# Peptides against a protein of PDB entry 5EFW: the designs that were tried, part 95

Target 1, 141 residues: chain A of PDB entry 5EFW
Amino acid sequence: TTLERIEKNFVITDPRLPDNPIIFASDSFLQLTEYSREEILGRNARFLQGPETDRATVRKIRDAIDNQTEVTVQLINYTKSGKKFWNLFHLQPMRDQKGDVQYFIGVQLDGTEHVRDAAEREGVMLIKKTAENIDEAAKEL

## One batch from the design tools (peptide; made by RFdiffusion4, then SolubleMPNN)

Design b1_p23_3_s3 (from b1_p23_3, 9 letters changed)
Fold by OpenDDE base, seed 4:
Structure b1_p23_3_s3 (fold): chain B 141 residues (1-141), chain A 23 residues (1-23)
Amino acid sequence: as target 1 above (141 residues)
Amino acid sequence: TRFEEDLALARERVARREAERAA
């Protein structure tokens, strides 16, 4: 499908299921995080968090989900092997034809380094654009 | 499609976890 051909780091989650689990993860995301599909599907994405993940930033993500809004943050995440990386992360709801939230789309910047200033702005633009592409592709399913 | 397969697998795993918690 068009969705499966998007070569970016992203997940789709289902807030209508208990604990808003991941229902789809791109191959790039799996490679980035060092997990298999079987290890991730059906789980909440919080397994990416670790000791140095800022709790206030995590709360912003949770609030966005609860309020059904979008959010863009940068936070420390961890791979399966425990390697830290900076994740410029964008989350937004995907709504159905009725306007109800069906899924959430989470996009992670390609790089693993902390970004600032112009690089951050550029990264934000990229991941937001990616999220829109995912939204359009997912609606074709 | 892969999406359909992944969605199904996710739902199955969630359902199983919920069933285990209820037991």
Scores: peptide ipSAE 0.743, ipTM 0.949, DockQ to the pose 0.903
Fold by OpenDDE base, seed 5:
Structure b1_p23_3_s3 (fold): chain B 141 residues (1-141), chain A 23 residues (1-23)
Amino acid sequence: as target 1 above (141 residues)
Amino acid sequence: TRFEEDLALARERVARREAERAA
């Protein structure tokens, strides 16, 4: 499908299932985080968090999910092997034709370093555009 | 499709976890 051909770091989660689990993860995301499909499907994405993950930033993500809104943040995440990386992260709801939230789309910038200024603005634009592409591709399923 | 397969697997794993929690 067109969705499966998007070569970016992203996940799709289902807020209508208990604990908003991951229902799809791109191959790039799996490579970034060092997990297999079998390891993460059906799990909440909180396994990426660790000791240095800012709890206030995590709360912003949680609030966006609860309020069914989009959010863009930058936070420390951890790979399966425990390596830290900076995640410029964009989350937005995917709505059905009735306007109800069906899924959430989470997009992670390709880079693993903290970004600022023009680089951050450019990254934000990129991951937001990617989220829109994923949204459109998912409608074809 | 892969998406359909992954969605089904995710749902199955969630259902199993919920069943185990309820037992």
Scores: peptide ipSAE 0.745, ipTM 0.950, DockQ to the pose 0.891
Fold by OpenDDE base, seed 3:
Structure b1_p23_3_s3 (fold): chain B 141 residues (1-141), chain A 23 residues (1-23)
Amino acid sequence: as target 1 above (141 residues)
Amino acid sequence: TRFEEDLALARERVARREAERAA
């Protein structure tokens, strides 16, 4: 499908299931995080967090989910092997034809560095555009 | 499709987890 051909780091989660689990992960995301599909499907994405993950930033993500809004943050995440990386992360709801939230889209910028200033702004624009592409692709399923 | 397969698998795993918690 068009969705499965998007070559970006992203997941789709289902807030209508207990604990908002991952229901789809792109191949790029799996490569980035060093997990297989079988390891993460049905799990909440919090397994990417670790000791140096800022809890206030995590709360912003949780609030966005609870409020059914979008959010963009940078946070420390960890690969399966324990490697730290900076994740410029964008999350937004995917709504059905009635306007109800069906899924959430989470997009992670390519790379492992903390970005600032112009680089951050550029990255934000990119991941937001990617999220919109995912939203449109998912609606065609 | 892969999406349909992954969604089904995720739902199955969630359901199993919830059943185990309820037992």
Scores: peptide ipSAE 0.745, ipTM 0.950, DockQ to the pose 0.883
Fold by OpenDDE base, seed 1:
Structure b1_p23_3_s3 (fold): chain B 141 residues (1-141), chain A 23 residues (1-23)
Amino acid sequence: as target 1 above (141 residues)
Amino acid sequence: TRFEEDLALARERVARREAERAA
């Protein structure tokens, strides 16, 4: 499908299931995080968080989910092997034809470094565009 | 499709976890 061909770091979660679990993860995301599909499907994405992950930033993500809104943040995440990386993360709801939230789309920037200024703006633009592409592709499901 | 497979697997795992918590 078109969705499966998107070569970006992203996940799709289902807020209608208990604990908003990951229901799809791109191959790039799996490579970035060092997890297999079997290890993460059905789990909440919080397993990427660790000691240096800013709790206030995590709360922003939680608030966006609860309020069914989009959010863009940078936070420390950890791979399966425990390696830290900066995640420029964008989250947005995917709504059905009735306007109800069906899924959430989470996109992670390809880079693993903290970005600022023009680089940050460029990254934000990229991951937002990617999210829109995923949203469009998901409509074909 | 892979999406359908992954969704089904995710749902199965969630259901199993919920059942284990309820037991």
Scores: peptide ipSAE 0.743, ipTM 0.949, DockQ to the pose 0.904

Design b1_p23_3_s4 (from b1_p23_3, 6 letters changed)
Fold by OpenDDE base, seed 4:
Structure b1_p23_3_s4 (fold): chain B 141 residues (1-141), chain A 23 residues (1-23)
Amino acid sequence: as target 1 above (141 residues)
Amino acid sequence: TRFEEDRALAEEKVAAREAERAA
């Protein structure tokens, strides 16, 4: 499918299932986080958080889910092996033909470094564009 | 498709977790 051809770091979650679990993860995302598909699928994405993950930033993500809105944040995440990385993360709802939220799309910028200023703005534009591409691809499913 | 397979697996795991919590 077109969705499976998108070579970016992203997940799709299902808020209609208990605890908004991941229902799809790109190969790039799996490589970044060092998890297998089997380990990731069916879990809430909070397993990427750790001791240095800012809780206020996490709350922004939770609020976006609850309010069915988009959000863009940068936060510390952890790989399976415990390696820290900065995650420039964009989340947005994917709505069905009726306008109801069907899934959420989460996109992570390529790279693991903290980005600032122009680099951050460029990264945000990129991951937002990627999210739109995923949204369009998902409509073909 | 992979998406269909992955979604199905996710749903299965969620169901199993919910069943475990209910036990």
Scores: peptide ipSAE 0.755, ipTM 0.952, DockQ to the pose 0.927
Fold by OpenDDE base, seed 3:
Structure b1_p23_3_s4 (fold): chain B 141 residues (1-141), chain A 23 residues (1-23)
Amino acid sequence: as target 1 above (141 residues)
Amino acid sequence: TRFEEDRALAEEKVAAREAERAA
């Protein structure tokens, strides 16, 4: 499908299921995080968090989910092997024709570095554009 | 499709987890 051809780091989650689990993860995301599809599907994405993940930033993500809004943050995440990386992350709801939230789209910037200033702005624009592409592709499902 | 397969697997895992919690 068009969705599966998007070569970016992203997941789709289902807030209608208990604990908003991941229901799809791109191959790039799997490579980034070092997990298999089977290890990730059905789990809440919080498994990427670890000791140095900022709790306040995590709360922003939680609030966005609860309020069914979008959010963009940077936070420390961990791969399966325990490797830390900075995740410039954008989350937004995917709504159906009636306006009800069907899924959430989570996009992660390529790379592992903490980005600032112009680089951050560019990254944000990129991941937001990616999220829109995913949204459009998902409508075809 | 892969999406359909992955969604189904996720739903299965979630259901299993919920069943375990209820037991």
Scores: peptide ipSAE 0.756, ipTM 0.953, DockQ to the pose 0.907
Fold by OpenDDE base, seed 5:
Structure b1_p23_3_s4 (fold): chain B 141 residues (1-141), chain A 23 residues (1-23)
Amino acid sequence: as target 1 above (141 residues)
Amino acid sequence: TRFEEDRALAEEKVAAREAERAA
């Protein structure tokens, strides 16, 4: 499908299921995080967090989900093997024709380093555009 | 599709977790 052909790091979660679990993860995301599809499907994405993940940043993500809004942040995440990486992360709701939130789209910038200034702005634009592409592709399903 | 398969698997795992919590 068009969705499955998007070669970016992303997940789709379902807030209508208990604890907003991951219902789809791109192959790139799986490679980045070192998990298999079977390991992460049905789980809340918080398993990527660890000791150095900033709790205030996590709260921003949680608030966005609760308020059904979009958010863009950078936070420390951890791979399955425990490797730390900086995640420039964008989350936005995908709404149905009625305007109700159907899914959340989470996009992670390529790379593992903290980005600033022009690089950050460029990365933000990229992941937001990617999220829009995912939104469009998901509507074809 | 893969999306349909993955969503179904996710739903199954969630259901199993909820059932375990209820037991």
Scores: peptide ipSAE 0.755, ipTM 0.952, DockQ to the pose 0.901
Fold by OpenDDE base, seed 1:
Structure b1_p23_3_s4 (fold): chain B 141 residues (1-141), chain A 23 residues (1-23)
Amino acid sequence: as target 1 above (141 residues)
Amino acid sequence: TRFEEDRALAEEKVAAREAERAA
């Protein structure tokens, strides 16, 4: 499908299932995080967090999910092997034809560095555009 | 499709987790 051909770091989660688990992860995301599909499908994405992940930033993500809104943040994430990386992360709801939230789309910027200023603005535009592409592709499922 | 397969696997794992928590 068109969705499966999007070569970006992203996941789709299902807030209608217990603990909003990942129901799809792109191959790029799996490569970035060093996990297999079997290891992360059905899990909440919080496994990417660790000791240096800012709790206030995590709360912003949680609030966005609870309020069914979008959010863009940068936070420390960890790979399976324990490597730290900065994740410019965008999350937005995907709504069905009735307007109800069906899924959440989470996009992670390519790269592992903390970005600032113009680079951050450019990255934000990119991951938001990616999220829109995923949203459109998912409608064909 | 892969999406359908992955969603199904996720749902299966969630169900298994919930069953384990209930036990």
Scores: peptide ipSAE 0.756, ipTM 0.953, DockQ to the pose 0.924

Design b1_p23_4_s1 (from b1_p23_4, 10 letters changed)
Fold by OpenDDE base, seed 3:
Structure b1_p23_4_s1 (fold): chain B 141 residues (1-141), chain A 23 residues (1-23)
Amino acid sequence: as target 1 above (141 residues)
Amino acid sequence: TAEEIIRETREEIKEEEEEKEEE
């Protein structure tokens, strides 16, 4: 399918299931986080959080899920081995033809460094565009 | 395929939830 061919860091989650679990993860995302597909499917993405993850930023993500809105944040996440990385993350709902939320799309920028200023703006534009591409591909499911 | 992964994952989650409710 077109979705599996998108070479970007992303996940799809299902808010209609308990605890909004990951139901799809790209190969790039697995490589970034050092997890296998079996280790993350069916789980909430909170396993990426750790001691230095900003709780206020996490709350922004939670609020976006609850309100069925999009959000873009940058936060510390952790790989399976415990390596810290900066995650420029965009989340948006995928809606059906009636406007009801079916899934959430989460996109992570390539790289693990904290980005600022113009680089951050460019990164945000890129991951938002990627999310739109994923949305279009996922509509074929 | 992505479609198969999503379908199977959703089915597995639903089955696990049903099993928990029966316990």
Scores: peptide ipSAE 0.573, ipTM 0.867, DockQ to the pose 0.876
Fold by OpenDDE base, seed 5:
Structure b1_p23_4_s1 (fold): chain B 141 residues (1-141), chain A 23 residues (1-23)
Amino acid sequence: as target 1 above (141 residues)
Amino acid sequence: TAEEIIRETREEIKEEEEEKEEE
């Protein structure tokens, strides 16, 4: 498939399974978060959250999943070693031919710094475009 | 492959769920 050839930070989750677990993670995502594939697969992505993660932003993510909508947010996440980083990410549902949600696609911008203004707009555009590419690649699954 | 990873992960999760329901 072309999915594993996408060299971006992303995960695919399965809302049809209990607690919407990660069922695929890119190598770049593993590097960013300092986890192995075995440590991530089958888990909900909330393990990246920590003390300084904004709870209102987390709620926006939860609401988007519950409502089966897309969302773009920027929040503090933590690596396995406990390092804080700013995570600008986009989440969107992947739907089948009938329009039913099959998966969620989560794409994270490269880097660990908080982005603003034009840089944020450019980052959002990039991660949204990447999500569309992942959606197209995942249709081959 | 991504297909294999996804398939295996989903199967493992389903097996774990079935085991929990049997307990």
Scores: peptide ipSAE 0.568, ipTM 0.865, DockQ to the pose 0.817
Fold by OpenDDE base, seed 4:
Structure b1_p23_4_s1 (fold): chain B 141 residues (1-141), chain A 23 residues (1-23)
Amino acid sequence: as target 1 above (141 residues)
Amino acid sequence: TAEEIIRETREEIKEEEEEKEEE
């Protein structure tokens, strides 16, 4: 599908299904996380979490989903092989014409290092813009 | 197409970066 070929790390999740599973994942996301599409689809994104993932940050993500709001966080995630990486992550709801939440878009920065200061601000801007573009692209599909 | 979406995304990001450098 055209959507999966977008050269950005992202997933689309369906909050209308039990446990808000991933319904789309970009090829880049699969490469980043070292999972196949078959291993990812239908699962909650929590499989990326591990021992050093900050629980308070995870709660912020959960709260954003529950409240149907956007959130931007940076957290430790793990690849399939167990490699740790810093994930600058932006999540936002995709809404229909009536304003009802249909999906969530999750975007991950390409960099796997912890970013700070100006680099973090730039990264946040990039992933937010990416999420907006994915939102528009997904509506057209 | 995916290529068009990617191109538009890159262009929009670039424009936003250029606008910030001008501020």
Scores: peptide ipSAE 0.020, ipTM 0.409, DockQ to the pose 0.018; fails the geometry check
Fold by OpenDDE base, seed 1:
Structure b1_p23_4_s1 (fold): chain B 141 residues (1-141), chain A 23 residues (1-23)
Amino acid sequence: as target 1 above (141 residues)
Amino acid sequence: TAEEIIRETREEIKEEEEEKEEE
């Protein structure tokens, strides 16, 4: 399939299942977060949050899911070992031919540093484009 | 494959939820 060939940090979640669990994670995402596939499949992505994660930003993500809309944010996340990293994160719904939400696509920028200004804009464009590529690849599912 | 991972994961979650509802 084309989906597993996308060499970017991303997950696919299923809002039709309880607590919107991760149903797919890219190898790059596993490497970034230091988790195995078995450790994260079937779980809500909130396990990446920690003490310094901004709760207002988390609420923006939750609101986007509840409203079935896209959102782009930067937030502090934690690896399995407890290492903090800045996550430039884009989330968008994947819709079927009827327009109903089937999945959410979550894309994380490469790198772990907080990005600003032109670098942030470039990063946002990149992760949004990646999300569109994932959406197209996921149509084969 | 990604399709297999997704299918298996969804099936496992559904089975777990069915078991919880029966308990």
Scores: peptide ipSAE 0.565, ipTM 0.865, DockQ to the pose 0.867

Design b1_p23_4_s2 (from b1_p23_4, 10 letters changed)
Fold by OpenDDE base, seed 3:
Structure b1_p23_4_s2 (fold): chain B 141 residues (1-141), chain A 23 residues (1-23)
Amino acid sequence: as target 1 above (141 residues)
Amino acid sequence: TAKEIIEETRKRIKEEIEKELAE
């Protein structure tokens, strides 16, 4: 499938629906998180959070959504089986031709540890570029 | 090509969006 060829971890959410649910998830994202598509679609992405997820970081994500801005953070997420992973996460709005927000694009880069310095910069560039590619594919739908 | 991949992706995303909106 097309998603199998892309092989990037991402979701698209709809802030115009109640609780900003996931309306699209890539195959890679399903594999990473160990959920089926049926288990994820229609739900808010907060199910990835758990006991060691930093609440201040979560608040940064919430603020970005409320303010309709982009944000890049690292936070602890959990798979369905309860496995922890560090998520280098980028979120940005998808806007229509009038400039109004239609969706949000969330891109995840997983790792076994928190990344810093050059590794972090490289990861940030990667997930931001991925988000732009998704935006080109999905905007104005 | 990149263009073809984008179009195929767009189609799938649209289908999922329509499915979600119908639920």
Scores: peptide ipSAE 0.045, ipTM 0.600, DockQ to the pose 0.086
Fold by OpenDDE base, seed 5:
Structure b1_p23_4_s2 (fold): chain B 141 residues (1-141), chain A 23 residues (1-23)
Amino acid sequence: as target 1 above (141 residues)
Amino acid sequence: TAKEIIEETRKRIKEEIEKELAE
């Protein structure tokens, strides 16, 4: 579909369903993580975590979901084959007309290194803008 | 079921986005 073909790594999750499963994933996200769409849909995104994923950072993500707020972090994630990558990750809620959270949008920027300074700022700007674009496209639901 | 809800929601999202882009 058109949304799936957006050349950005992103997922949409449904916090109104048990365990906040992924309900949508872009083609790029599938390529990044080495999973098929069938393997991902209906699952919580925690399958990307592994031994070297910082648990404090994961807690920040969990807190943002629980508090229905946005968050931007960098964390180590793993592909299906077990390859580590640094994920500059942005998450934000998608709200309806009443202000209630319907979905979460997660956007990932992958890299081999933890990014800092100008590179980090640029990456953050990009993934936040991407999230806003996705929100705008889906707001009519 | 949860699976059915997910599929329905996914379908709705795709349809709405494609509708908006077609306008």
Scores: peptide ipSAE 0.146, ipTM 0.736, DockQ to the pose 0.075
Fold by OpenDDE base, seed 4:
Structure b1_p23_4_s2 (fold): chain B 141 residues (1-141), chain A 23 residues (1-23)
Amino acid sequence: as target 1 above (141 residues)
Amino acid sequence: TAKEIIEETRKRIKEEIEKELAE
């Protein structure tokens, strides 16, 4: 579909379903993570975590979901084949007209290193902008 | 079922996004 072919790494999750499963994943996300769509849909995104994933950072993500707020972090994630990558990750809630959270938007920018300084700021700007674009496109749900 | 809800929701999201992008 048109949405799936957007050349950005992102997922949409549904916190109203058990364990906040992924309900949408972009083609780019599938390529990045080396999973098929069938392997991802209906699952919590924690399958990307592994031994070197910082648990404190994971807790920040969990807290953001529980508190229904946005968060931007960098963490180690793993592809299906076990390849490590640094994930500059932004998560934000998608709210309905009443202000209730319906979904979460997760945007990923991958890299071989932890991004810092100006590069990090630019990456954050990009993934936040992407999230806003997705939110705008899906706000009529 | 959860599966049905996911599929229906995904369908709705895709339709709305495609609609917006087509404008």
Scores: peptide ipSAE 0.167, ipTM 0.733, DockQ to the pose 0.075
Fold by OpenDDE base, seed 2:
Order: C-alpha cells, then sequence, then structure tokens
Structure b1_p23_4_s2 (fold): chain B 141 residues (1-141), chain A 23 residues (1-23)
C-alpha cells in the first residue's frame, strides 16, 4: 500500500489490543529487521530486543505507552538474524478527533553507533517529522 | 485510504488475537 511503501522505518501499534501489537509495518522496517510482514503483524515490537538492550530504556518506552505520551530513545535492537543495530526510536500516540489515543506510531532510525549532540538532534528531528507525516497520512489519506 | 487500511488491518489482527485467546 501507499503507506507501507513510505521509505521510512515505522510501525503502527494498537494499544487497545492485547499486548499492543503491531498492526502496520513499512517495507523499510521489514527490510531493516529482516522479518516478513506476516511474521510481524500481531506481535508486540519487543521481539526486536535482545541481550544488550538496555532495560531502563525499554521501561521508558513502556512508561510512555502507559502514560500515552511520546518518547525518544536510543536502544540496541536485533534483526531476525541476530544482527545488532542502534535504534534511534521515536514513539508517539496517534489520537482521534476527540483526542483519544487510537494507535502508537513508532519510527526507527537505524545506525551502527549511538549518536550524540548534533547528529542526535538531527536524527530526532527527522524521526519526529516522519511520525507527524505518518500521523497525517493515516488520518487523512 | 490509509485510514481504511489501518482499520481493516486492526480488525483482522483483533480477530486473530481474540481467536487465539479463545483457544
Amino acid sequence: as target 1 above (141 residues)
Amino acid sequence: TAKEIIEETRKRIKEEIEKELAE
């Protein structure tokens, strides 16, 4: 679909379903993570976590979901083959016309390094902008 | 539309999850 082919790494999850499963994934996300769409849809995104994933960072993500807020973090994620990558990750709620949370948008910027300073700021701006674009696309297109 | 696709996907996923939970 048009949304799936957006050349950005992102997923949409449904917190109203058990365990906040992925209900939508971009082609780029599938390529990044080395999973098929069939393998991902219906699953919680925690399958990307592994031994070196910082648990405190994961808790920040969980807290954001529970509190229905946005969060931006960097964490180690793993592809299907077990390949590690640094994920500059942005999560934000997608709200309906009434302001109620319907979904979450997760945007991933992959890299080999933990980024700081200007590089981090640029990445954050990019993934936040991407999330907003996805939000608009999902609502209006 | 993208919205419709998402909603349809959500519906399908919800149904599958509910089926799994019912088993």
Scores: peptide ipSAE 0.126, ipTM 0.668, DockQ to the pose 0.477

Design b1_p23_4_s3 (from b1_p23_4, 13 letters changed)
Fold by OpenDDE base, seed 4:
Structure b1_p23_4_s3 (fold): chain B 141 residues (1-141), chain A 23 residues (1-23)
Amino acid sequence: as target 1 above (141 residues)
Amino acid sequence: TAKEIIEETREKIKEEYKKELEK
């Protein structure tokens, strides 16, 4: 399976470029966030944050990027039109053969509702699996 | 393709960054 065939909500960012910009966004992600590809590519993903986005949760994401580790969080994001949605989000580094971080993979669960308990656990497993699929597909890059 | 999108995007960002540094 090639990268563009993965029909899930995800982005790929490039920490080797200034401000870790989005360098790829899936069609589903564009639909979820109500942005065009042109509006998203080259931007840091922080534009999805808004007034009710928890700052501590955002810091967890920042720390994961800085430490080159994975993280899974659930936070409020906003669409282009300003609609709030709960984003169950998993981020992990994509490493090259030398073990150096090449990209970050960000996966968002399908749906916009807050999830808890078993549903959250299931969602986490799903987006983590998706991230692994993306990592495998991206080896062709 | 995804590869093309990524390559074009990275190139565009690099060029924009270069221009900003030249200001």
Scores: peptide ipSAE 0.557, ipTM 0.868, DockQ to the pose 0.766
Fold by OpenDDE base, seed 3:
Structure b1_p23_4_s3 (fold): chain B 141 residues (1-141), chain A 23 residues (1-23)
Amino acid sequence: as target 1 above (141 residues)
Amino acid sequence: TAKEIIEETREKIKEEYKKELEK
């Protein structure tokens, strides 16, 4: 299908299952985070958080999930080996024809550095566009 | 395929959850 061919950092989660687990992860995402697919599938994405991850930013993500809305944030995440990286992250719900939320799509910008100003704005636009592409591809599921 | 991965993952999670509830 088209979904597995998208060469971007992204995951799909299922809020209808306990603890909103990851049900799909792109190859790029696995490479970024240094995990295997087996290590990630079925887990909540919070395993990427660590000591320097801003709790207020995490709360924004949680609120978006609870309210079934989209959110874009930049936060510190950690790879399997413990390496810190800045994650410009966009999350949005995927809805069915009736408007009910089926999944969440999470997209991470390429790169691991903190981005600001124009670069951040461009990155946000890119990951939002990517999320829309994933949403369209996922409709075939 | 992505569809197969998602379906298998969802089923696995559901089965694991069911087993946990039975304990």
Scores: peptide ipSAE 0.545, ipTM 0.865, DockQ to the pose 0.852
Fold by OpenDDE base, seed 5:
Structure b1_p23_4_s3 (fold): chain B 141 residues (1-141), chain A 23 residues (1-23)
Amino acid sequence: as target 1 above (141 residues)
Amino acid sequence: TAKEIIEETREKIKEEYKKELEK
């Protein structure tokens, strides 16, 4: 499908289910995080957080979900093996024809360091565009 | 397909929670 052809790090979550679990994960996301698909599906994405993950940034993500809005942040995440990486993360709601939120789209751009200025702007542009592509591809869901 | 994966996963999760509620 068109959705499966998107070769980016992303997940789709279902806020209509308890604890907003991941219901779809791209192959790239699995490779990035070092988890299998079986380990990912049905779980809340908070398993990526660890000791150095900024709690204020996590709160921004939670607030966006609760308010059904989009958000873009950078935060420390951890792979299954415990490796830290900087995650330039974009989240936005996917709405149905009535305007009700059905899913959330989460797009991740990984890096070895926090990015600023032009590099950050380019990354934000990329992950937002990716989210729009995913939204378009998932309209039949 | 991605749609099938999403739908099946969603139903599986719903069923699991249903079973937990029955306990």
Scores: peptide ipSAE 0.431, ipTM 0.837, DockQ to the pose 0.952
Fold by OpenDDE base, seed 1:
Structure b1_p23_4_s3 (fold): chain B 141 residues (1-141), chain A 23 residues (1-23)
Amino acid sequence: as target 1 above (141 residues)
Amino acid sequence: TAKEIIEETREKIKEEYKKELEK
C-alpha cells in the first residue's frame, strides 16, 4: 500500500470503535511524540494533552469529531518524556462512497514551534494537502 | 503493511470491547 510510505506526521482513528482510538500511526508521528506503536494503538489521542494545553482548543477538536467535520488548530502537546511542543494539527473525516464517515485523519505539521502569519498559512496548506494524500491512499484499505 | 496493522488493531479492540461487555 501507499499509506505507510507517506513520510509525514499522521494518525488514523476509528470513530466506529469505542472512544475513537488510533488504529494507525506513521513512523514520523511516533518519532515526534516519542511513543512506540504498541503504546498508542488502540488509544484515544488525548494522551498528548497536558497542563498547558488550551481546553477551548481541545473542545474545537471534540466538536469537529462529534459533528463529523474538519478542523485546523494549534495546541500544546507533550511527548512521552514530557517535552512541550506546539502542534499545528489538521483533522478531517474520511468518508466512504455513500458519504458515511469511516475514519478520521489527523495530520501534524513537521516541527515543534508555534507558527504565525505566512508560515502558518503555508503549514496549513501543507497538512491539508497531506490529509488528502492520506485519504487517497486509505482507499486501498 | 498499514492495512494489516489497521485490521489487527481493529480486531483486537473489538475483542477487548466484547470482553468488557461480558463482565
Scores: peptide ipSAE 0.552, ipTM 0.868, DockQ to the pose 0.833

